Peptides against a protein of PDB entry 7PB4. Designs and how they scored, part 179

Target 1, 105 residues: chain A of PDB entry 7PB4
Amino acid sequence: KMLNIKEYKEKLLSTLGEFLEDHFPLPDRSVKKKKKNIQESSVNLITLHEMLEILINRLFDVPHDPYVKISDSFWPPYVELLLRNGIALRHPEDPTRIRLEAFHQ
Target 2, 218 residues: chain B of PDB entry 7PB4
Amino acid sequence: DALQMAVGYFEKGPIKASQNKDKTLEKHLKTVENVAWKNGLASEEIDILLNIALSGKFGNAVNTRILKCMIPATVISEDSVVKAVSWLCVGKCSGSTKVLFYRWLVAMFDFIDRKEQINLLYGFFFASLQDDALCPYVCHLLYLLTKKENVKPFRVRKLLDLQAKMGMQPHLQALLSLYKFFAPALISVSLPVRKKIYFKNSENLWKTALLAVKQRNR

## One batch from the design tools (peptide; made by RFdiffusion4, then SolubleMPNN)

Design b2_p14_4_s3 (from b2_p14_4, 5 letters changed)
Fold by OpenDDE base, seed 4:
Structure b2_p14_4_s3 (fold): chain B 105 residues (1-105), chain C 218 residues (1-218), chain A 14 residues (1-14)
Amino acid sequence: as target 1 above (105 residues)
Amino acid sequence: as target 2 above (218 residues)
Amino acid sequence: SSLLLRLMVQQLVE
């Protein structure tokens, strides 16, 4: 039974990943390495799928503090998308932290 | 040159705590405005100044003035637009700034060098339709961006729901008509055959400048 | 759709 649940979740994650790639892909940053010396830390943006995975994992791993700190790898449009759709919530005291909304039925 | 100094000021911030911060700011802003309206700005200058205007580094009045003078000499980089959309989502700019940006984006759409990356933002623009202040301009933008592959059943439903809420708005009707053109099977509702598509004149702010740009690039 | 996205995420959390 547990194996079936894991497989089902994996399948759901895969399907979600496909959906997100189709409708909300990352813009191709032409990494034109313009040589200017400012170590623009090429912060690699993560996919929306990866972002959701992080949020889900945090909710399961640390349910008493399910908040994730927004890093530079979090593309702002993705953060806004999650917040606007009620999928994520900002920490009431720290706007740099977000959590997955507890879908309490 | 004076323009480089002005752009540098906005990018790097004021060097010294000079007592005349406001006078210096105004001087540089006027320099940018004068060059932009007379000759247009290079793509690199637009990239820098557009980001500054949307980053929340300066006050709303300054940001508004910067956005109003984002007139290209030749082209606007699509990368600048993608970055700008990212800044809009950070939420450090005012609602009026967001409206102005979309008006600008529609007005300058033909001067953007490439559309491939902007097309990838289709879903984000579509999500902004729910904002009443943005809706007319977003509809216009989507009208320019929409391809057959973007016309999905769920988006049709959302547009129809929006129409039910807001009424038969000309900008919404224009977008729905385009959707029906690409996917007639998805829209069973008889749309009034509008011979002419009318959007709000977002270009009015830049009409003279746009004419000048077109003349220079001929 | 935003609804579909929400539903899919909800199914993952349940």
Scores: peptide ipSAE 0.334, ipTM 0.838, DockQ to the pose 0.256
Fold by OpenDDE base, seed 3:
Structure b2_p14_4_s3 (fold): chain B 105 residues (1-105), chain C 218 residues (1-218), chain A 14 residues (1-14)
Amino acid sequence: as target 1 above (105 residues)
Amino acid sequence: as target 2 above (218 residues)
Amino acid sequence: SSLLLRLMVQQLVE
């Protein structure tokens, strides 16, 4: 039974990953190195899949504080997507932190 | 030049020492407006100013005025649009600014240099259809962006659900008709053969300016 | 689909 659950979760994660890649890919920021000295820190954006993994892992690893700090690697459209669809919630006192919604019926 | 000074002001923010902050702001805003409507703005200037308008750095009135004068001299960089969409999602701009942005995006669509990256944002635009205020303009944008690969069963269902909720809106019908064109098997519902696709005229705000831009770039 | 995405995530958390 436990093996079946793990396999099911893995399959589900894989399917989710494919879905996210197909429908919500990251835009290719052509970092045109224009010469101007402002080191726009090429913030490496993570995929939506990776973002969800972080949120899920945090929920399981630290259930009493399941919030993740929004980093520069979090693409704002992804954050908004998760919040708008009720997948994630902002911390009530710290808007820079989000958690996965507890879908506990 | 005066434009560079104005753009620099908005980019760097007001220098603390000016006693007449409001007068200075107005002066620079007028400079940008005058140049934009007369000659259009360079892609780099649009990149900077569009970001500022959507970042929430200034008040809604200022942001609105900046956004209204985002008229290209030649082209708009798709990168600027991608950045702009990112700012919209940060939530520091007003709902009215969001509406204005989509109107702007539709109006200026042909002046965007490339569409590949914008097309990657299709899912995000589609998700915005649920916003009643944005829906007409988003439908228009999607009508311009939609490719065969974007037409998926779940999106068809969503559009039909929206139609059920909102009624037979012309902008929804237009988009559905396009979907049916690309994927007739996904839409079993007989769509009224509308001879004329009708979207709200988003171009009205920039009609004269757009004509001038087209004339300059012939 | 926003709904589909939500459902998929929900299934992962359950």
Scores: peptide ipSAE 0.332, ipTM 0.835, DockQ to the pose 0.307
Fold by OpenDDE base, seed 2:
Structure b2_p14_4_s3 (fold): chain B 105 residues (1-105), chain C 218 residues (1-218), chain A 14 residues (1-14)
Amino acid sequence: as target 1 above (105 residues)
Amino acid sequence: as target 2 above (218 residues)
Amino acid sequence: SSLLLRLMVQQLVE
């Protein structure tokens, strides 16, 4: 039974990953416009899948403080997507922190 | 030149020492507006000013004025559009600014140099259909962007659900018709054969300017 | 898409 649950979760994660890649890919920022001077801080954006993984892990690892600080690696459209769809919530006192919505009935 | 100074002002922000901040702001806005409507703006200038307009750095009135004068001399960079969409999601701009942006995006669509990156944003645009204020303009945008690969069962379902909620809106019907064209098997509902696709005239704000741009590039 | 995404995430957290 435990093996089946693990396999099921892995399959779900894989399916989710594929879905996210297909429908919500990161824009290819690699167009390094050669113009030298703008130190566009090459902030490496993480995928939506990675973002969700961080949020899920935080919820399980630190259930009393399940909030994650929004970093520069968090693409704003992803944050908005999660918030708008009720997947994540902003901290009531700190808008720079978000948590996964507690789906536990 | 005056335009460079104006753009620089918006980019760097007001230098603390100017006693007449409002007058200076107005002067620079008028400069940008004048150049934009007469000659259009370079892609680099649009990149800078568009981001400023959507970043929430200035008030809604200023942002609106800047956005209204985002008229290209030749082309708009797709990167500017991608960045703009990111700013829209930060939530520092008003709802009216968002509406104006989508109107602008539709109006200026043909002047965007490339569409590959914008096409990747399809899912985000589609998600914005649920916003009643944005829906008409987003439908128009999606009508321009939609490829066969974008027509998925879950999106069809969402559009049908929206139609059930909002009624038979012309913009929604137009998009559904396009979806049916690409994937007739997914849409069993008989759509009224509308001979003419009608979207809200989003271009009306820039009609004269767009004509001028087309004439200059010819 | 939003509902599907939500459902998928929900299934991962349960």
Scores: peptide ipSAE 0.322, ipTM 0.820, DockQ to the pose 0.308
Fold by OpenDDE base, seed 5:
Structure b2_p14_4_s3 (fold): chain B 105 residues (1-105), chain C 218 residues (1-218), chain A 14 residues (1-14)
Amino acid sequence: as target 1 above (105 residues)
Amino acid sequence: as target 2 above (218 residues)
Amino acid sequence: SSLLLRLMVQQLVE
């Protein structure tokens, strides 16, 4: 039974990943390293899939503090997407932290 | 160069020591405005200034003035637009600035060098349709961006739902008509054959400038 | 779909 649940979750994650890649892909950072000093901090942006994984894992691993700090790797449009659609919530006292919304069964 | 100094000022920020900070800021704004309206700005200058206008580094009045003078000499980089959208999502700019940005984006659409990356942002733009203030301009933008591959059943449903809520708005009808063109099987509702597609004239703010740009590039 | 995305995430959390 536990194996079936794991496989099911893996399949769901895969399907979600495909959906996110199709509809919300990362823009190709043409790293045109034009030499000039704008330290465009080549911060490696993570995918929306990876972002969701982080949020989900935090919810399960630390349910009493399910908030994740928004890092530079979090693409702002993704953050906005999650917040706007009610998938994530900002911490009431710290806007730099977000959590998954508790989906009431 | 006066323009380089002005751009540098906005990029580096005001040096604390100047007693006449407001006068200096106004001087540099006027410099940028004058050059932009007379000659247009280089793609690199637009890249810098557009990000500054949307980053919340300066007040709304300053940001608005900068954004209004984002007139290209030749082209706008799609990367600048992608970055700009990112800044919009950070939420440090006002609602009026967001509206102005979409108006700008529609007005300057033909001057953007490439559309591939902008098209990848389709889902984000579509999500902004729910904002009543943005909806007319976003519809216009989507009308320009929409490809057959973007027309999905869930988006059709969302547009129909918006129409049910807001009524038969001309900008929604225009977008729905385009959707029906690409995917007639998805839209069973008879759309009134409106002969004229009507969008708000977003370009009116830049009409004179756009004419000048076209004349210089010919 | 925003709804679809929400539903998919919900299924993962359940």
Scores: peptide ipSAE 0.311, ipTM 0.811, DockQ to the pose 0.260

Design b2_p14_4_s4 (from b2_p14_4, 4 letters changed)
Fold by OpenDDE base, seed 5:
Structure b2_p14_4_s4 (fold): chain B 105 residues (1-105), chain C 218 residues (1-218), chain A 14 residues (1-14)
Amino acid sequence: as target 1 above (105 residues)
Amino acid sequence: as target 2 above (218 residues)
Amino acid sequence: SEMLLRLMVEELVE
């Protein structure tokens, strides 16, 4: 029974990925490189799918501390999207940490 | 062909320079209507036009007419349905368009190629039960979509609460009966054993067209 | 789309 639930969730997550690619794509890197010399810290932004996967996994793996630290790879609009829609919550004492909302608690 | 030109018109939008915008719109709309009812539309055409109908690009009257013409030649892509639902979330369509969409979705349910992604939208559809205008059609849709995995205690509570509020509606009873079938332990309330499941005939708008589609695909 | 996202995530967490 547990294996079936996990497999089901994995499948759902995969399907969600396709949806997110279509509806919540990362901004095209075509923002005109104005050559300002700022060290392109090549911060590889992760997809919203990957972000959600991280949050979901953390919730299940570490339910007593389900918070994930916001990295530079987290596109700020995605973070805001998740928070604004009640999908994620900020840590009460550390705004750099977010958790997936426990919808059924 | 005339259909391709019509679809292209809706996709690209009206060219500003045409003095006869309304006549052109009507011409293209009639072209789509004629082809859809006679032959059905290809999945690609439905994908384009369905999105247009729900995007708010055109007025409600036009959107309604387009949506009524979303008759498949063979199949409807699940992706088109998912995209359509996403537009419902944006809220640019009228309440009447939402109702029509759910009626369409129920009527065309068997022609959708896959249901996997649609099943992921179960929660969205379930949330729409609170809309009195949508509730009968959403119940029907949920009746078609509900799997054992979807039957959760919180959803049972919500359905019972809704029944308490709205009364023992046939469409709610049908859905609750299905829930009880999947999870009898979650529903302690004795449901009247109705032999006949009754939903509003959402397919009536497309009855003739659906018969034609089934005949062509045999 | 945002509401849809929430609902899809909710389904995943259920």
Scores: peptide ipSAE 0.360, ipTM 0.586, DockQ to the pose 0.513
Fold by OpenDDE base, seed 4:
Structure b2_p14_4_s4 (fold): chain B 105 residues (1-105), chain C 218 residues (1-218), chain A 14 residues (1-14)
Amino acid sequence: as target 1 above (105 residues)
Amino acid sequence: as target 2 above (218 residues)
Amino acid sequence: SEMLLRLMVEELVE
């Protein structure tokens, strides 16, 4: 039973990855560097899939503190997307931390 | 190939220069319809056309005609179905198109190459039970998809609430009976033992085509 | 698409 659930979740995660690539891709880097001196913080943005994976893993690995620190690799529109849709919640005392929403078990 | 030209037309859209856009559209629709009903469509063609039908790129009449001819030659890609469901969330298709899609999905269920990703959409389909027009077809779909792991207490509550609202509908009773089979402890209510599961005959629209597909793949 | 995302994530967490 547990193996089947794990396999199911792995498949679900894979399907989610494909879905996210199609519907929520990162903005193409090809937007012309208008040369304004904004320090190209070379921060590699992670995919929404990777972001969700981090959040899910944290929820399972550390259920008593399921919050993840928002890093510079978190694309702000993705954070807002998750919050707006009730997928994630901000920490009540630290807005730089988010958790996956507790869905119906 | 006439079919490739027709699919290409729907994919790329009408080229501005054609004075007779409606005639061209009708020609390509007829081409797709003829091939689909005669031979079925390749998985790639279904992928393209199904996406178009649900994207809102064309009017409801065109979308309806496209959906009615989404008949596979062999298989339907699960990815195509997932993409189609994503379009349902965007809300650019009519209610009638949604109903037709669910009817199609039930009718073509056995021709979908795999069910793993579709099973992941269980929650989405379950949420659609609240739509009175969709409910009969969604119940049928869920009946096909439901596994023991999908039977959760909150879903049981929702189904019972829906039954309280809508009454003892045959399609809802069928789904509840399946839930009780997987999780008898969650459903204390005595369900009438229906020997025969009755769903609306969604496949009637494609009955002849489905028989032909099965015959070709034997 | 956003609704679908929520539902897919819900299924992952269940």
Scores: peptide ipSAE 0.364, ipTM 0.588, DockQ to the pose 0.525
Fold by OpenDDE base, seed 1:
Structure b2_p14_4_s4 (fold): chain B 105 residues (1-105), chain C 218 residues (1-218), chain A 14 residues (1-14)
Amino acid sequence: as target 1 above (105 residues)
Amino acid sequence: as target 2 above (218 residues)
Amino acid sequence: SEMLLRLMVEELVE
C-alpha cells in the first residue's frame, strides 16, 4: 500500500513537472542581456516545479512548521501565482515565509 | 502528402499573403476530415490537431470540426490528452468545445495507449462534475478511471450533494455505485441495485468511425 | 492552467 502511494506521488510529480515546463516556463535570460544597467543578479532562479517540490516536502517532513523561507532563487511571479491561487499562504507574522495550503484541513 | 500540408497549415498558422484565407482553411479542414473518417489519423497528427483545437488559435466552428475528426488510426497518446486538459484550464475554448472534448475522451478511451497520466488528472475531472453540461460525460469518464484510492470521504460528500441538487441521475448513480463498491462504509445510503449501468452512449458521434477502427485493428 | 495547477497540487498533498 505505501509503495503504491509513493509511486503514485512520484508519477504525479513528474506529470506536474512536464505541465509546468510547458505552461509556466521561466523567462529566457536572453531578453535581459540588452538592457545594460540591471545588475545581473547571478542568482539561479528555480523552476515552479522545484518550488512546489520544496513546499510539498516541507509540509510532509515538518507538518508542525510547514513554512519555507522565500529565497532569492524564488521568481516573484511564481510566488504571487501560488498565493493568488490559494496554493500557498504567507506566514501571518513573517511575510518572507510561505507554506503549502492544507487542502483537507 | 495532402494531409501533411493540411496539418502543417494548422500548426504553422495561415500565411499572411493568401487573399482567400477562408477557402484555404476549408480545403485543409476537408482534407483532415476525409482522411480521419476514412483511415483515421496517426497519433502524431492527433497530438498536433487536438492541441490546436483546444488552444483557441482558430474560431469555435473550426475547433469543433477539428475535434470531431480526432479519430485514431490505431492509438491516441496519453500525452496528447494531458496537453488537451491543460488547454481546458486556460479557458480559451467554448463550453460546447469542452462538452465535445469529454464526449470524445469517453468515446476514444479504449484507444488511449496508457492511462497512468490520465488517472493523475482524476481530481481535475472530478471538479468538472459541478458543470451541469459536463456532468453526464464526466461521470462516465470517472466511472472508467475510478480506483479505490480515488474514493475519499470528501468526494463522496460532493457526489451526494450533487445528487441532492440534481436528483437521482443515472450517470451519477452509476458512479456512486462504483464508489460504494470500493468503499461501502463511506456510503450508508441504500443505492438501488441497478443491474444495468446506463450512460448516454446512444449519441456517440463517432460510433461508425469507432467500429471501422476496431475492424481495421483486429 | 492555474486551475489545473491547483488541482494537481491538491492531489499530491492528498
Scores: peptide ipSAE 0.360, ipTM 0.576, DockQ to the pose 0.553; fails the geometry check
Fold by OpenDDE base, seed 2:
Structure b2_p14_4_s4 (fold): chain B 105 residues (1-105), chain C 218 residues (1-218), chain A 14 residues (1-14)
Amino acid sequence: as target 1 above (105 residues)
Amino acid sequence: as target 2 above (218 residues)
Amino acid sequence: SEMLLRLMVEELVE
């Protein structure tokens, strides 16, 4: 029973990954290359999939403090997307921290 | 090949230079329709055209006609279905297109090559039960997809709430009966013993086409 | 797509 749930979740994560790649890709860094002056922000942006994985893992690993600090690797539109859709919540006292929404509460 | 040209037109979009865009579109659409109803479409052609029909690239009338001719020659790829479901959530398709898609999905269910990925979309289909227009068709789809592992307490609650709202609909009763079969402890309510399960889609738009497909693939 | 994303995440955390 537990193995089936794990396998199901793994497959679901894979499907989610494919979906996110298709519908929520990171902006192509190449478009900024044509305008000379924008400092190549050396910050490696993570995918929305990776962001969700971090949030999900934090919720399960540290349920008493499920908040993740927003790093420079978090693409702001993704953060906004998660917040707007009720997938994530900002910490009430620290806007730099977000958590996955507790859908079961 | 006329079909390849037609599919290419829908995939790449209208070339700007064509003075008579509407006539060209109609020509290609008729080509697809004729081939689909006569011979069926290859899985690759269905993949392309189904994606186009649900993407909102064309108007509702065109999308509806494309979707109606999504008749397989042999099989439909489950990946095509997954992609199609993703488009349903983007909200660019009309309510009528969504209904037609679920009808299509039920009608073509046996021609889908694999069900593993579709089964992972169970939750998405279940959420669509709240749409009154979709509910009968979604119940039928869920009846085909439901496994024991899908029968969870929260879904039982949602179905019972839906029954309280909509009354004892035959399609909902069919699904509830299946749920009770898999998890009798979760459904305390006495369900009427229906000897026959009836879904609205006993007569689908593709009945003749499906018979032809089955005959060709024997 | 956004609704689907929410539903997928919801299913993952269930």
Scores: peptide ipSAE 0.367, ipTM 0.561, DockQ to the pose 0.548

